# Peptides against a protein of PDB entry 4GXB: the designs that were tried, part 14

Target 1, 277 residues: chain A of PDB entry 4GXB
Amino acid sequence: VPTEEVSLEVLLSNGQKVLVNVLTSDQTEDVLEAVAAKLDLPDDLIGYFSLFLVREKEDGAFSFVRKLQEFELPYVSVTSLRSQEYKIVLRKSYWDSAYDDDVMENRVGLNLLYAQTVSDIERGWILVTKEQHRQLKSLQEKVSKKEFLRLAQTLRHYGYLRFDACVADFPEKDCPVVVSAGNSELSLQLRLPGQQLREGSFRVTRMRCWRVTSSVPLPSGSTSSPGRGRGEVRLELAFEYLMSKDRLQWVTITSPQAIMMSICLQSMVDELMVKKS

## One batch from the design tools (peptide; aimed at target 1 M207 M273)

Design b1_p12_6_s3 (made by RFdiffusion4, then SolubleMPNN; from b1_p12_6, 7 letters changed)
Fold by OpenDDE base, seed 5:
Structure b1_p12_6_s3 (fold): chain B 277 residues (1-277), chain A 12 residues (1-12)
Amino acid sequence: as target 1 above (277 residues)
Amino acid sequence: GSSETFVNPVFE
């Protein structure tokens, strides 16, 4: 791709559009810096955010595809998909809510976290009770962003990234689940027929390893998976989990977002490594 | 098909 100056659209979590003028040859960090400059986010806070490739769903929600890597060219990465549903999104890229304190000290950082959190609540990524929702709405009406965030930080799945409904082989084969990543874990929520909502928590520190597998199912006269046709790639995330003392078990998630899940795991691992050093 | 495995350095 020839080097040209282009206008690139980057979305915030709430769908707000940020237009930046960049070169087609600008790498992820260059674009991120441009976005930061446009938002007036200070340089020392840029590292708390990343650019993500997402697919915008019909309802406006984002299905995260992957995090843009440092060597990537965001303009090329998004345009090469040749679909308007793919977008670049700016989102915080750390997991420990303690880092919110650093970001919240800045007006722009505060606004970004606030907007993201509001969006996450509205989209059901953060789980709230009726009373909590009332409290949050009250704070939102008052535009008390700091207090809003402090309350939000106490909520279930705060800081989690929620994935689209998929399938896992846990607790049994072919279980429909909703996976969320955050707080150094993968949360698998499921509702079996006639049963209450259940959650399986898989802490990263109990994962020996994980694997991403891509495969093309063999052609058959019948489609075993709805919506999956001949030649469609099947992605799986499998992790070997320490279920109990000296008992490792593989858990496999079948999802088009398996790559993103793996990226989240790596990111959480990286953050934990920093804390251990 | 392809597969990529990641070993977890923070495994306990």
Scores: peptide ipSAE 0.635, ipTM 0.965, DockQ to the pose 0.806
OpenDDE base, seeds 1, 2, 3, 4: peptide ipSAE 0.632, 0.634, 0.634, 0.633; ipTM 0.965, 0.965, 0.965, 0.965

Design b1_p12_6_s4 (made by RFdiffusion4, then SolubleMPNN; from b1_p12_6, 6 letters changed)
Fold by OpenDDE base, seed 3:
Order: structure tokens, then C-alpha cells, then sequence
Structure b1_p12_6_s4 (fold): chain B 277 residues (1-277), chain A 12 residues (1-12)
């Protein structure tokens, strides 16, 4: 494709549109820098954010498809899908909330974290009690962004990425689950008939390995992930987990977002590697 | 079908 100047739309977590003029040949980092410049985000904070390919649902929610890689051309990556539902989203790309301290010292960084956190709470990615919700709303009314974030940092699943409902083989086969990634773990929430909500926590440090598998489902007798049509490629994320001493067990998640889950795992691993080095 | 496997360097 010949190099041309184009207008590219990048969304924030709250749906705010950021229009940037870029070249079709601009790579992910070039586009990210353009977005940062448009927002007046300082250069030293750019590394705390990434561009993600998402599918916008009818209700405006984002289903994360994958992180855009360094070699990609964001304009081409999003337009090649030939669907208006696919968007590019800017989001923070670190997991440890300690890094919030670096970002929130800057006005623009603070605003970005605030907008993302508000959105994550509104979408149920961050779990809140009624009392916590009241406190958060009060802080929103006062427009106290720093205090809002400090409270939010204490909330369950703060900093997690929540995936669409899918299926896992844990604790039993064909269990409907909601997977979330964050705090160096995968959280699997499920509700079995007649039972309370249960959560399985799988720490990354107890995963020996993981794999992403793609397959073509059989015409009949195959389990389908929610939202998948007949004949669509089936994606699975499987990880080998240390359940107890000398006991490794495979856990398999069937989800169209298996790639994104794997990206999250790798990202969490990378961050942990930095911390221990 | 295809498979991609990742070994975890922070496994404990």
C-alpha cells in the first residue's frame, strides 16, 4: 500500500475520540506518539500505555482482541478487518498499581487513568460494594481524581482486564466462566446451578507454561463459545498449573479472546521479570 | 489447526 496521510481515530476507555493525522506506513509506536502528542502526554509516560485492537459491542463495551504489536501498521490493521465495529483503543499497559504513582503525577496521565478507572467500574471490570460505589460517586461529584484513584486501587480486580463470558474445563468440563487478567493472575469466576459465585485464582508464577490453540470445530457435537457462529475457528488458551506440590494440571479456556489472554499472560510475565531483575 | 506454546520463566 502506498504511503498516504490519513486521519486515524483512536478511542480512550471512556469512548472519547482522539483523531490523529498519521501516515498509513506509521508503525504502532509512531501512532502512539501521535496520540500522546494530541493529548499532551509527556514522552516519558508514553511507555505506560499501549494501543489495542477491540471490537465495540452494541452497548458500547469493548471486547479486547489483541494488543497491537510494534511492527504493525495500526491503520492497516484496523481497516483490513472491513468492519466499523473494530476500533483502536488507548489503555494503560502495566499491571502493578505502583506504576500509577508515576503516571498520575502528570495531569494528562491522571486524566487517562481516571477515565479508564471510571469506565472499568461502570462496566463491572472492577468490583465494588454498594458502600464503595457510594464513596466513588461522591468523589466523582467532587471531581477528586487522585482520591478516586486511591480508593479504586484498593478495590477488587483493580487493574484487571475482563473478558467476555466463555467456557473452561475447570472445575468441571464445559463450565461457563468469566475470565479476568490482572495482578499477575487469571481469575475465573463461575456460578454453578444452585451455588454461590465462585472464583478460581491462577497465579502466573504457578503456571509452568501456556499454549494457544486454534482449530476448526466439527459440524456437530462440539462445544461452542458464546457468540461464536457455526464453522468459526475455535480458540483455546491452556495453561499447566501447579495445583499442589508435584501436581501439575492443565486448565483449558475456550474463548475467541484466547490470543488476548495469552498476550496478557506474557505481559504480566514480562513485568515480573523486570521486577526481579 | 495450530498451536503456540510459551514457557514461563517466572515459574516457581
Amino acid sequence: as target 1 above (277 residues)
Amino acid sequence: GSELVFENPVFE
Scores: peptide ipSAE 0.616, ipTM 0.964, DockQ to the pose 0.804
OpenDDE base, seeds 1, 2, 4, 5: peptide ipSAE 0.613, 0.615, 0.614, 0.613; ipTM 0.964, 0.964, 0.964, 0.964

Design b1_p12_7 (made by RFdiffusion4)
Pose (drawn by RFdiffusion4):
Parts: structure tokens; C-alpha cells; sequence
Structure b1_p12_7 (pose): chain A 263 residues (1-190, 198-221, 229-277), chain P 12 residues (1-12)
């Protein structure tokens, strides 16, 4: 892409706009640094956040497509799709909530975690009852952002990434499920199954050839993981999802974080 | 079509 200065909108998890001037040839880290500079996020906290390509739904929710890799050009990644529904999003990119402690030591880092947690509750990524949700919106007005986040860290599925509803062959073939990734596991809500990353020997992403539109082709995508169900018993679990690649990225990210910790 | 396989180094 010829080098040219352009304006790029990067959204926070709650949809707040962050406008940055970047080059068409800037890579993911360059764009991330420009967003951090605009937000006054310290350099030493940039590594706790990443940029994601998402599809914004009619209701404003985001369906995550992929985390942008180091070699990617974010301006090109989003513009090449030729659709205003696709956005670049900044979100925390680690899994263990112990890292929240490092981020919350800074006012901007705390503000970012607070903003995405509020959005996570509003969009049902964090699981609360109708009554609890009522209480939380109230506590939100009455408590500091820090106190609100400490409470949120104890809520069901805090720190998880939620995927569009899809199907899986667990427990039975073609079961409708909601899949979420977090806390070193995949959660399948059918009843529920919890599949630990450390019990996955491997996982595979498969795709059908592109098919005529039922001007976009369609592809059937699957993410299958080989799971140690019990001693010396491995079983494949298959999820059929247009977000199979994002799920694979989350599994790799969670495995990588476990290994960094082990080291 | 495509197939991509990943091995898990954190496997038990």
C-alpha cells in the first residue's frame, strides 16, 4: 500500500471513539502506540492491550473476528473489507485477572478496564441475574471505578470473551451452544461444559471451500479440539462457528500465557 | 478448503 497519512477510528469495547492519525503502511504496533499516546496510556502498559478486528452488529455489540497480528496493517485490514460494519477495537488482551493489578495502578489503565467491564456486563459477557444487574448499575453510581472493578472481578465469566451463538457436537451432535473463552478454558453453555486448555492435546481449524451466496461467498468453519476426557481417553469436540479462527486465536493466547507463567 | 493443526505445549 502506498504510504499516506489517514485518520483511523479505533473503538473501545463500549464503542467510544478514539481517532488517530496514522500511516496506511503502519503496522499493528505503530497503530497501538498511536492509540496509547492519544489516550495517555503509559508505554509500559501498552503490552496489556491489543487491537482487534470486529463486526459491529445492529445493536452495537461486537463480534470478534481476529486479534491483529504484528505484521498486519490495521488501516488496510479494516478498509479492505469495504464495509462500514467492520471496526478496529482496543481491548485488554491478557487472561489472568492478576494482571489487572498492574493495569489498575495507572488512572488511564483503570479507566480502560472499567469501561470494558461495564460493557461486558451490559452485553451479557459477564453472567449476572436480572436482579444482580440491577444492583450493579446502582453500585456503579455509588462506588469508585476501582471498587466497582474489584467487585466485577468476582463475577461469573469476568475476563471471558464471548462468541456469537453457534453449534457444537458436545454433548450431542448439532447442539446449540454459546461458547466463551477465559480462565484457561472454553465454556460451552448448551447445561454447561468446561474444557480446560491444559487438557487439550491439540486443536484444528477446518473450512469448506467457498460456496455461492445463499456478492459474498460462504464457508463452513469448524474448530475441533482433542480433549483428555479421562485417563488415556482422548475425544474430539467440534464447534461449528464462523468465528472458529477467533476461538483458535484465544486458545493459543491462553496456552501462551500459561507457558509464559510456567517459565 | 483449509486445515490448520496446533499442538499444545501445556498439555497434561
Amino acid sequence: VPTEEVSLEVLLSNGQKVLVNVLTSDQTEDVLEAVAAKLDLPDDLIGYFSLFLVREKEDGAFSFVRKLQEFELPYVSVTSLRSQEYKIVLRKSYWDSAYDDDVMENRVGLNLLYAQTVSDIERGWILVTKEQHRQLKSLQEKVSKKEFLRLAQTLRHYGYLRFDACVADFPEKDCPVVVSAGNSELSLQLREGSFRVTRMRCWRVTSSVPLPSGGRGEVRLELAFEYLMSKDRLQWVTITSPQAIMMSICLQSMVDELMVKKS
Amino acid sequence: SSETLFENPAFE

Design b1_p12_7_s1 (made by RFdiffusion4, then SolubleMPNN; from b1_p12_7, 4 letters changed; failed a check: a repeat of another design)
Amino acid sequence: GSEEVFENPVFE

Design b1_p12_7_s2 (made by RFdiffusion4, then SolubleMPNN; from b1_p12_7, 4 letters changed)
Fold by OpenDDE base, seed 3:
Structure b1_p12_7_s2 (fold): chain B 277 residues (1-277), chain A 12 residues (1-12)
Amino acid sequence: as target 1 above (277 residues)
Amino acid sequence: GSEQVFENPVFE
């Protein structure tokens, strides 16, 4: 790709647009630095954030496709998809809320976390009770960002990334589930017919391994799930989980976001490794 | 089809 200066749009979690002038040859870190500079985010805080490729849904929600890798050219990565629904989003890239303390010390960092958290709550990624929601709204109206975040940090699934509804083979085959990644776990929320909402928590430390599988389903006549046209790639994330002492069981999630889930797992593992060293 | 396997170093 010829090196040219281009205007690249990077979105914050709340949909705020950050326009940066970059080179088409700029790699992910270069673009991230440009975004940071535009936002006046200090250099020492850049590492707490990453660029993600997302698909913007009709309701404005973001479906995370993947984290942009270091070697990627964000401009090329997003434009090559030839669809305006694909966006680059800046989001925090750590899991432990303790790191919020470092980020919140800076005004820009605070604003970024606040915007992300507000968005996550609005999108239902962070689970809130009615009373908590009232408290959050009050704090939001007062624009008390620090207090807002402190309250939010106590909420269920704070810091989690929520995926689109998908299918898992746990606890039963072909169970519709909503997967969320955070706090060194995958949370699988499911509602079986006639049953209450259930959540399965799978801690990363109990995963021996995981795998991502890409396959093209053979045109088998019968199980045409209505939505996937002939020839669509099926992605699966499977992890081998220690259910009990010396009992490993594979859990398989079928999702177009299997790659993103795997990235989250790796990211959580990496963070845990840093804490152990 | 393709498969990528990740071993977990923090498996306990």
Scores: peptide ipSAE 0.649, ipTM 0.967, DockQ to the pose 0.803
OpenDDE base, seeds 1, 2, 4, 5: peptide ipSAE 0.646, 0.647, 0.647, 0.646; ipTM 0.967, 0.967, 0.967, 0.967

Design b1_p12_7_s3 (made by RFdiffusion4, then SolubleMPNN; from b1_p12_7, 4 letters changed)
Fold by OpenDDE base, seed 2:
Structure b1_p12_7_s3 (fold): chain B 277 residues (1-277), chain A 12 residues (1-12)
Amino acid sequence: as target 1 above (277 residues)
Amino acid sequence: GSEIVFENPVFE
């Protein structure tokens, strides 16, 4: 790709558009720095954020595809897909809410976390009670961002990334689930007919390993995912989990976002490794 | 098909 100056749109979690002028040859970090500069985010906070490739759904929600790699060219990566539904999104890229303290000390960092959190709540990524929602709304109306975040940090699935509805073989085969990644775990939520919402929590520290598999399903073989055409690549994330003492069990999630889930797992592992150092 | 396996160094 020839090196040219281009305008690149990067979205915040709430859909706010950040336009940056970059070179087509600019790598992910270059683009990230450009976005940071545009937002007036200080250099020492850039590392708390990453660029993600997402697919914008009809309702405006984002389906995360993957994190952009360091040597990747964001402009090329997004435009090569030849679909306007694909976007680049800036989002915080750490899991431990303790790091919020560092980011919140800066006005721009605070704003970014606030916008992301508001969006996550609105999209149902963060789970709130009626009373909590009332409190959050009140704080939002007052634009008390720090207090808003402090309250939000206590909420269920704060800091989680929610994936599109998919299928898992847990607790039953072909079980429709909603997967969320955060707090060093994968949360699998399901609602079976006539039953209450159930959640399976899988801590990363109890995962011996995980794998991502790509395959072309045979018509007579595995369950066809709704909406998938014949010949579409099927992606699965499977992890071997320590269910109990000396009892390992594989859990398999079938999802187009299997790669993103794996990236989240690796990211959580990496963060835990840093904490151990 | 293809498969990529990740070992978890923080497994306990």
Scores: peptide ipSAE 0.632, ipTM 0.966, DockQ to the pose 0.800
OpenDDE base, seeds 1, 3, 4, 5: peptide ipSAE 0.632, 0.632, 0.631, 0.632; ipTM 0.966, 0.966, 0.966, 0.966

Design b1_p12_7_s4 (made by RFdiffusion4, then SolubleMPNN; from b1_p12_7, 4 letters changed)
Fold by OpenDDE base, seed 3:
Structure b1_p12_7_s4 (fold): chain B 277 residues (1-277), chain A 12 residues (1-12)
Amino acid sequence: as target 1 above (277 residues)
Amino acid sequence: GSEVVFENPVFE
């Protein structure tokens, strides 16, 4: 792609559009800096955010595809997909809510966290009771962003990234699950027929390793799952988990977002390593 | 098929 000046649209979590003028040859950090400048986000807070490639669903929800890497060219990465459904999204890229304190000290940072949190609640990524929802709405109406965030920080799955419904082999084969990543864990929510909603919590510190597998299913005469066309790549995330003392078990998640899940795991691991250093 | 494996340094 020839080096040209282009207008690139970057979305916030709430769908707010940030238009930046960049070069097609600008790398992820260059674009991120341009977005920060446009938002008037201080340089020292840029590191708390990342650019993500997402697929926008018909309802406006975002399906996270992957985090853009440093060497990537965001303009090329998004346009090469030749579909308007793909977007670039700015989102916070840390997991520990303690880092919110640093970001919240700045007006722009506060606004970004607030917008993201509101969106996550609206999307159902953060789980709230009726009473909590009422309290949040009251704070939102008052535009009390700090108080809103403080309350939100106490909520279940605050800071989590929620994935599209997929399939896991735990607790049984071919179980439909909703996976969320956050707080140094993968949360698998499932509802088996005739059963209550169950959540399996898999702490990263109890994962010995994980793997991402890409395969092309052979044409089997069986009707492939309605959501996957013949010849589509199948992605799986598998992790070896310490279920009990000296008992390791593999858990496998089949999802088009397996790569993103792996990125989240690595990111959580990296953050934990920083804390231990 | 392809596979990428990640070892977890924070495994306990």
Scores: peptide ipSAE 0.641, ipTM 0.966, DockQ to the pose 0.800
OpenDDE base, seeds 1, 2, 4, 5: peptide ipSAE 0.637, 0.640, 0.638, 0.640; ipTM 0.966, 0.966, 0.966, 0.966

Design b1_p12_8 (made by RFdiffusion4)
Pose (drawn by RFdiffusion4):
Structure b1_p12_8 (pose): chain A 263 residues (1-190, 198-221, 229-277), chain P 12 residues (1-12)
Amino acid sequence: VPTEEVSLEVLLSNGQKVLVNVLTSDQTEDVLEAVAAKLDLPDDLIGYFSLFLVREKEDGAFSFVRKLQEFELPYVSVTSLRSQEYKIVLRKSYWDSAYDDDVMENRVGLNLLYAQTVSDIERGWILVTKEQHRQLKSLQEKVSKKEFLRLAQTLRHYGYLRFDACVADFPEKDCPVVVSAGNSELSLQLREGSFRVTRMRCWRVTSSVPLPSGGRGEVRLELAFEYLMSKDRLQWVTITSPQAIMMSICLQSMVDELMVKKS
Amino acid sequence: EFEGSSALPFET
């Protein structure tokens, strides 16, 4: 892509706009640094956040497509799709909530975690009852951002990434499920199954050839993971999802974080 | 349990 200065909108998890001037040839880290500079996020906290390509739904919710890799050009990644429904999003990119402590030591880092947690509750990524949700919106007005986040860290599925509803062959073939990734596991809500990353020997991403539109082709995508169900018993679990690649990225990210910790 | 697990190569 010829080098040219352009304006790029990067959204926070709640949809707040962050406008940055970048080059069409800038890579993911360059764009991330420009967003951090605009937000006054310290350099030493940039590594706790990442840029994601998402599809914004009619209701404003985001369906995560992929985390942008180092070699990617974010302006090209989003513009090449030729659709205004695709957005670049900044979100925390670690899994262990112990890292929240490092981020919350800075006012901007705390503000970012607060903003995405509020959105996570609003969009049902964090699981609360109708009554609890009522209380939380109230506590939100009455407590500091820090206190609100400490409470949120104890809520069900805090720190998880939720995927569009899809199907899986667990427990039975073609079961409708909601899949979420977090806390070193995949959660399948059918009843529920919890599949630990440390019990996955491997996982595979498969695709059908592109098919005519039922002007975009369609592809059937699957993410299958080989799971140690019990001693010396491995069983494949298959999820059929247009977001199979994002799920695979999350599994790799969670495995990588476990290995960094082990080291 | 397993350590360092990764995705198999992508398949069409």

Design b1_p12_8_s1 (made by RFdiffusion4, then SolubleMPNN; from b1_p12_8, 6 letters changed)
Fold by OpenDDE base, seed 3:
Structure b1_p12_8_s1 (fold): chain B 277 residues (1-277), chain A 12 residues (1-12)
Amino acid sequence: as target 1 above (277 residues)
Amino acid sequence: SFEGTRPLPFVV
């Protein structure tokens, strides 16, 4: 791609558009810096955020595809997909809510966290009771961003990334699940027929290893569900989990977001390693 | 494929 100046749209979690003028040859960090400058985010806070490639759904929800890597060219990464549904999103890139304290000290950082948190609640990524929702709405009406965040930090799945409904082989084969990543775990929410909502927690500290595999389903003569076109790549995330003492078991999640899930796992592990060092 | 590995945890 020839080096040209282009206008690139980067979205916040709430869909707010940030337009930046960048070069097509600008790498992820260059674009991130441009976004930060546009937002007036201090340089020392840039590292708390990352750019993500997402697919925007019809309802405006974001399906996270992957984190943009440092060597990538965000303009090329998004435009090469030749679909307007793909967007670049700015989001916080740490897991421990303790880092919110650093970000919240700055007005722009506070606003970014607030906007993200509001969006995550609205999307149902953060789980709230009716009373908590009332309290959050009251704080939102008062525009008390710090207090809003402090309350939100106590909520279930605060800081989690929620994935699209997918399938796992746990606890049963072909079990529909909703996976969320955060707090050094994968949370698998599922409802089996006639049962209450259940959550399986898989702590990354109990994962021995994980891998993403890609396969092309063989055309089995059976009526493939009409929604998966012939030739769609099947992605799976498999992890080996310590279920009990000396008992390892593989768990496999089939999801188009398997890559993003693996990125989350690695990111959570990396953050834990930094804290122990 | 994307792969990550880590030592088995000491669960306490």
Scores: peptide ipSAE 0.041, ipTM 0.690, DockQ to the pose 0.105
OpenDDE base, seeds 1, 2, 4, 5: peptide ipSAE 0.040, 0.039, 0.028, 0.035; ipTM 0.695, 0.708, 0.639, 0.696; seed 2 fails the geometry check

Design b1_p12_8_s2 (made by RFdiffusion4, then SolubleMPNN; from b1_p12_8 with S6R E11V T12V)
Fold by OpenDDE base, seed 3:
Structure b1_p12_8_s2 (fold): chain B 277 residues (1-277), chain A 12 residues (1-12)
Amino acid sequence: as target 1 above (277 residues)
Amino acid sequence: EFEGSRALPFVV
């Protein structure tokens, strides 16, 4: 791609548009810096955020595809997909809510966290009771962003990334699940027929290893469900988990977001390693 | 030691 100046749209979690003028040859960090400059985010806070490639759904929800890597060219990465559904999103890139304290000290950082948190609650990524929701709405009406965040930090799945409904082989084969990543775990929410909502927590510290596999389903003569066209790549995330003492079990999640899940796992592990050092 | 294999996203 020839080096040209282009206008690139980067979205915040709430769908707010940030337009930046960049070069087509600008790498992820260059674009991130441009976004930060546009937002008046201090340089020392840039590292708390990352750019993500997402697919925008019809309802405006974001399906996270992957984190943009440092060597990538965000303009090329998004435009090469030749679909207006794909967007670049700015989001916080750390897991421990303790880092919120650093970000919240700055007005722009505070606003970014607030916007993200509001969006995550609205999307149902953060789980709230009716009473908590009332309290959050009251704080939102008062525009008390710090207090809002402090309350939000106590909520279930605060800081988690929620994935699209997918399938796992746990606890049963072909079990529909909703996966969320955060707090050094994968949370698998599922409802079996006639049962209450259940959550399985898989702590990364109990994962021996994980892998992403890509396969093309062979045209088996069986009536493939009409929704997956012939030739769609099947992505799976498999991890080996310590279920109990000396008992390892593989758990496999089949999801188009398997890559993003693996990125989350690695990111959570990396953050834990930094804290132990 | 956590072993993770990532599918490399192809940036075209």
Scores: peptide ipSAE 0.029, ipTM 0.633, DockQ to the pose 0.145
OpenDDE base, seeds 1, 2, 4, 5: peptide ipSAE 0.026, 0.026, 0.016, 0.024; ipTM 0.640, 0.642, 0.558, 0.633; seed 2 fails the geometry check

Design b1_p12_8_s3 (made by RFdiffusion4, then SolubleMPNN; from b1_p12_8, 6 letters changed)
Fold by OpenDDE base, seed 3:
Structure b1_p12_8_s3 (fold): chain B 277 residues (1-277), chain A 12 residues (1-12)
Amino acid sequence: as target 1 above (277 residues)
Amino acid sequence: EFTGTRPLPFVV
């Protein structure tokens, strides 16, 4: 494709549009730098953020598809899908909340974290009690962004990425679950008939390996995921987990976001390795 | 297929 100058739209977590002029041949980092420049984000903070490919739902919620890789051309990656539902989103790309301290020292970084956190709370990605919600709302009214973030950092699933409802084979076959990735774990929330909400925690440190597989369901007898048409590609994330001493067990999650889940796993592992070095 | 492997818990 010939190199051309184009206007590319990048969204923030709150849906704010950032328009940048880039080349069709610009790689992910080039586009990220252009977005940072447009926002007046300092160069030393660019590495705390990444560009993600998402599908915008009817309600404006984002379903994360994958992180854009370094070699990708964001303009081509998003336009090749031939659907306006696909967007590029800027989001923080680290897991440890300790890194928030570095980002929050800058006004633009603070604003980005604040907007993301507000959005994550509003979408139910971060879990809040009624009292916590009241406190957060009060801080929003006062426009106290730092205090808001400090409180948010203490909340359940702060910094997690929440996925669309899907299916797992744990604790039982074909169990509806909501998966979230963060704090070096996959959290599986589920409610079995007649039971309270349960959460299973799978720490990445206890995962020996993981894999993403794709399959085409056979026309007859396969449990179609609710809402998927016949013949859609089925993606699965499977990981081998150390359940107890000398007991490894495979857990399989069936989700169209299996790729994104695997990216999260690798990213969490990478971050842990950096901290130990 | 996307795969990731790592040593068991004592490393990370």
Scores: peptide ipSAE 0.043, ipTM 0.698, DockQ to the pose 0.112
OpenDDE base, seeds 1, 2, 4, 5: peptide ipSAE 0.035, 0.033, 0.023, 0.034; ipTM 0.697, 0.688, 0.611, 0.691

Design b1_p12_8_s4 (made by RFdiffusion4, then SolubleMPNN; from b1_p12_8 with S6R T12V)
Fold by OpenDDE base, seed 4:
Structure b1_p12_8_s4 (fold): chain B 277 residues (1-277), chain A 12 residues (1-12)
Amino acid sequence: as target 1 above (277 residues)
Amino acid sequence: EFEGSRALPFEV
């Protein structure tokens, strides 16, 4: 493909648009560097962020599809989908909030974390009480970004990525769940009929393995899958989890975001491995 | 159809 100069739009988590001039042949890191330069983010902080492919929903929320890999060409990756719903988003790419300290020492880094955190709270990715929300709003009104982040860091699911509602086979078959990834875990929130909201925490350290599968559902006898049309690809994330001593159990999540969930798992594992080195 | 599998360092 011939190399051409193009204008590429990269969004921040809050929907702020960053336009960068790049080559169609620029790889993910090249584009990331261009975005960093546009934002005046220093080079030593670039590694704390990544580019993600997302689908923008009607309400402006982002459904994360996958992280762009190093060898990818972001311009091609997004434009090849031939849909205006797909966007490239810049987001922090670490899980341990301790790394926030490095990032927030820089004004631009601070702003990025702040914008992301505000967005995550507004979208309900970070769970807040009424009182906490009031405190956060007060800090936001004062534009006290550092204090805002320090408070946010203490909140439930800070730094988590929240996925679209999907289905799991745990604790029961065909359970509607909301999955979130962060803090070296998958959090599965569910409400069974007549029951209170429950959360299952699946720590990556207790996962023996995981896999993503794709399948095309076929009609079988008198049964039909009303949730999936014939020929539609079904993605599943399955992980083998140590439920108790010497008891492994497979948990399967059916979600179009199974790939992204898998990427999160790998990323969390990688970060844990770095910490142990 | 299998798309991917990852082994995880398993620690109890």
Scores: peptide ipSAE 0.027, ipTM 0.677, DockQ to the pose 0.134
OpenDDE base, seeds 1, 2, 3, 5: peptide ipSAE 0.026, 0.026, 0.026, 0.026; ipTM 0.698, 0.680, 0.678, 0.691; seed 2 fails the geometry check

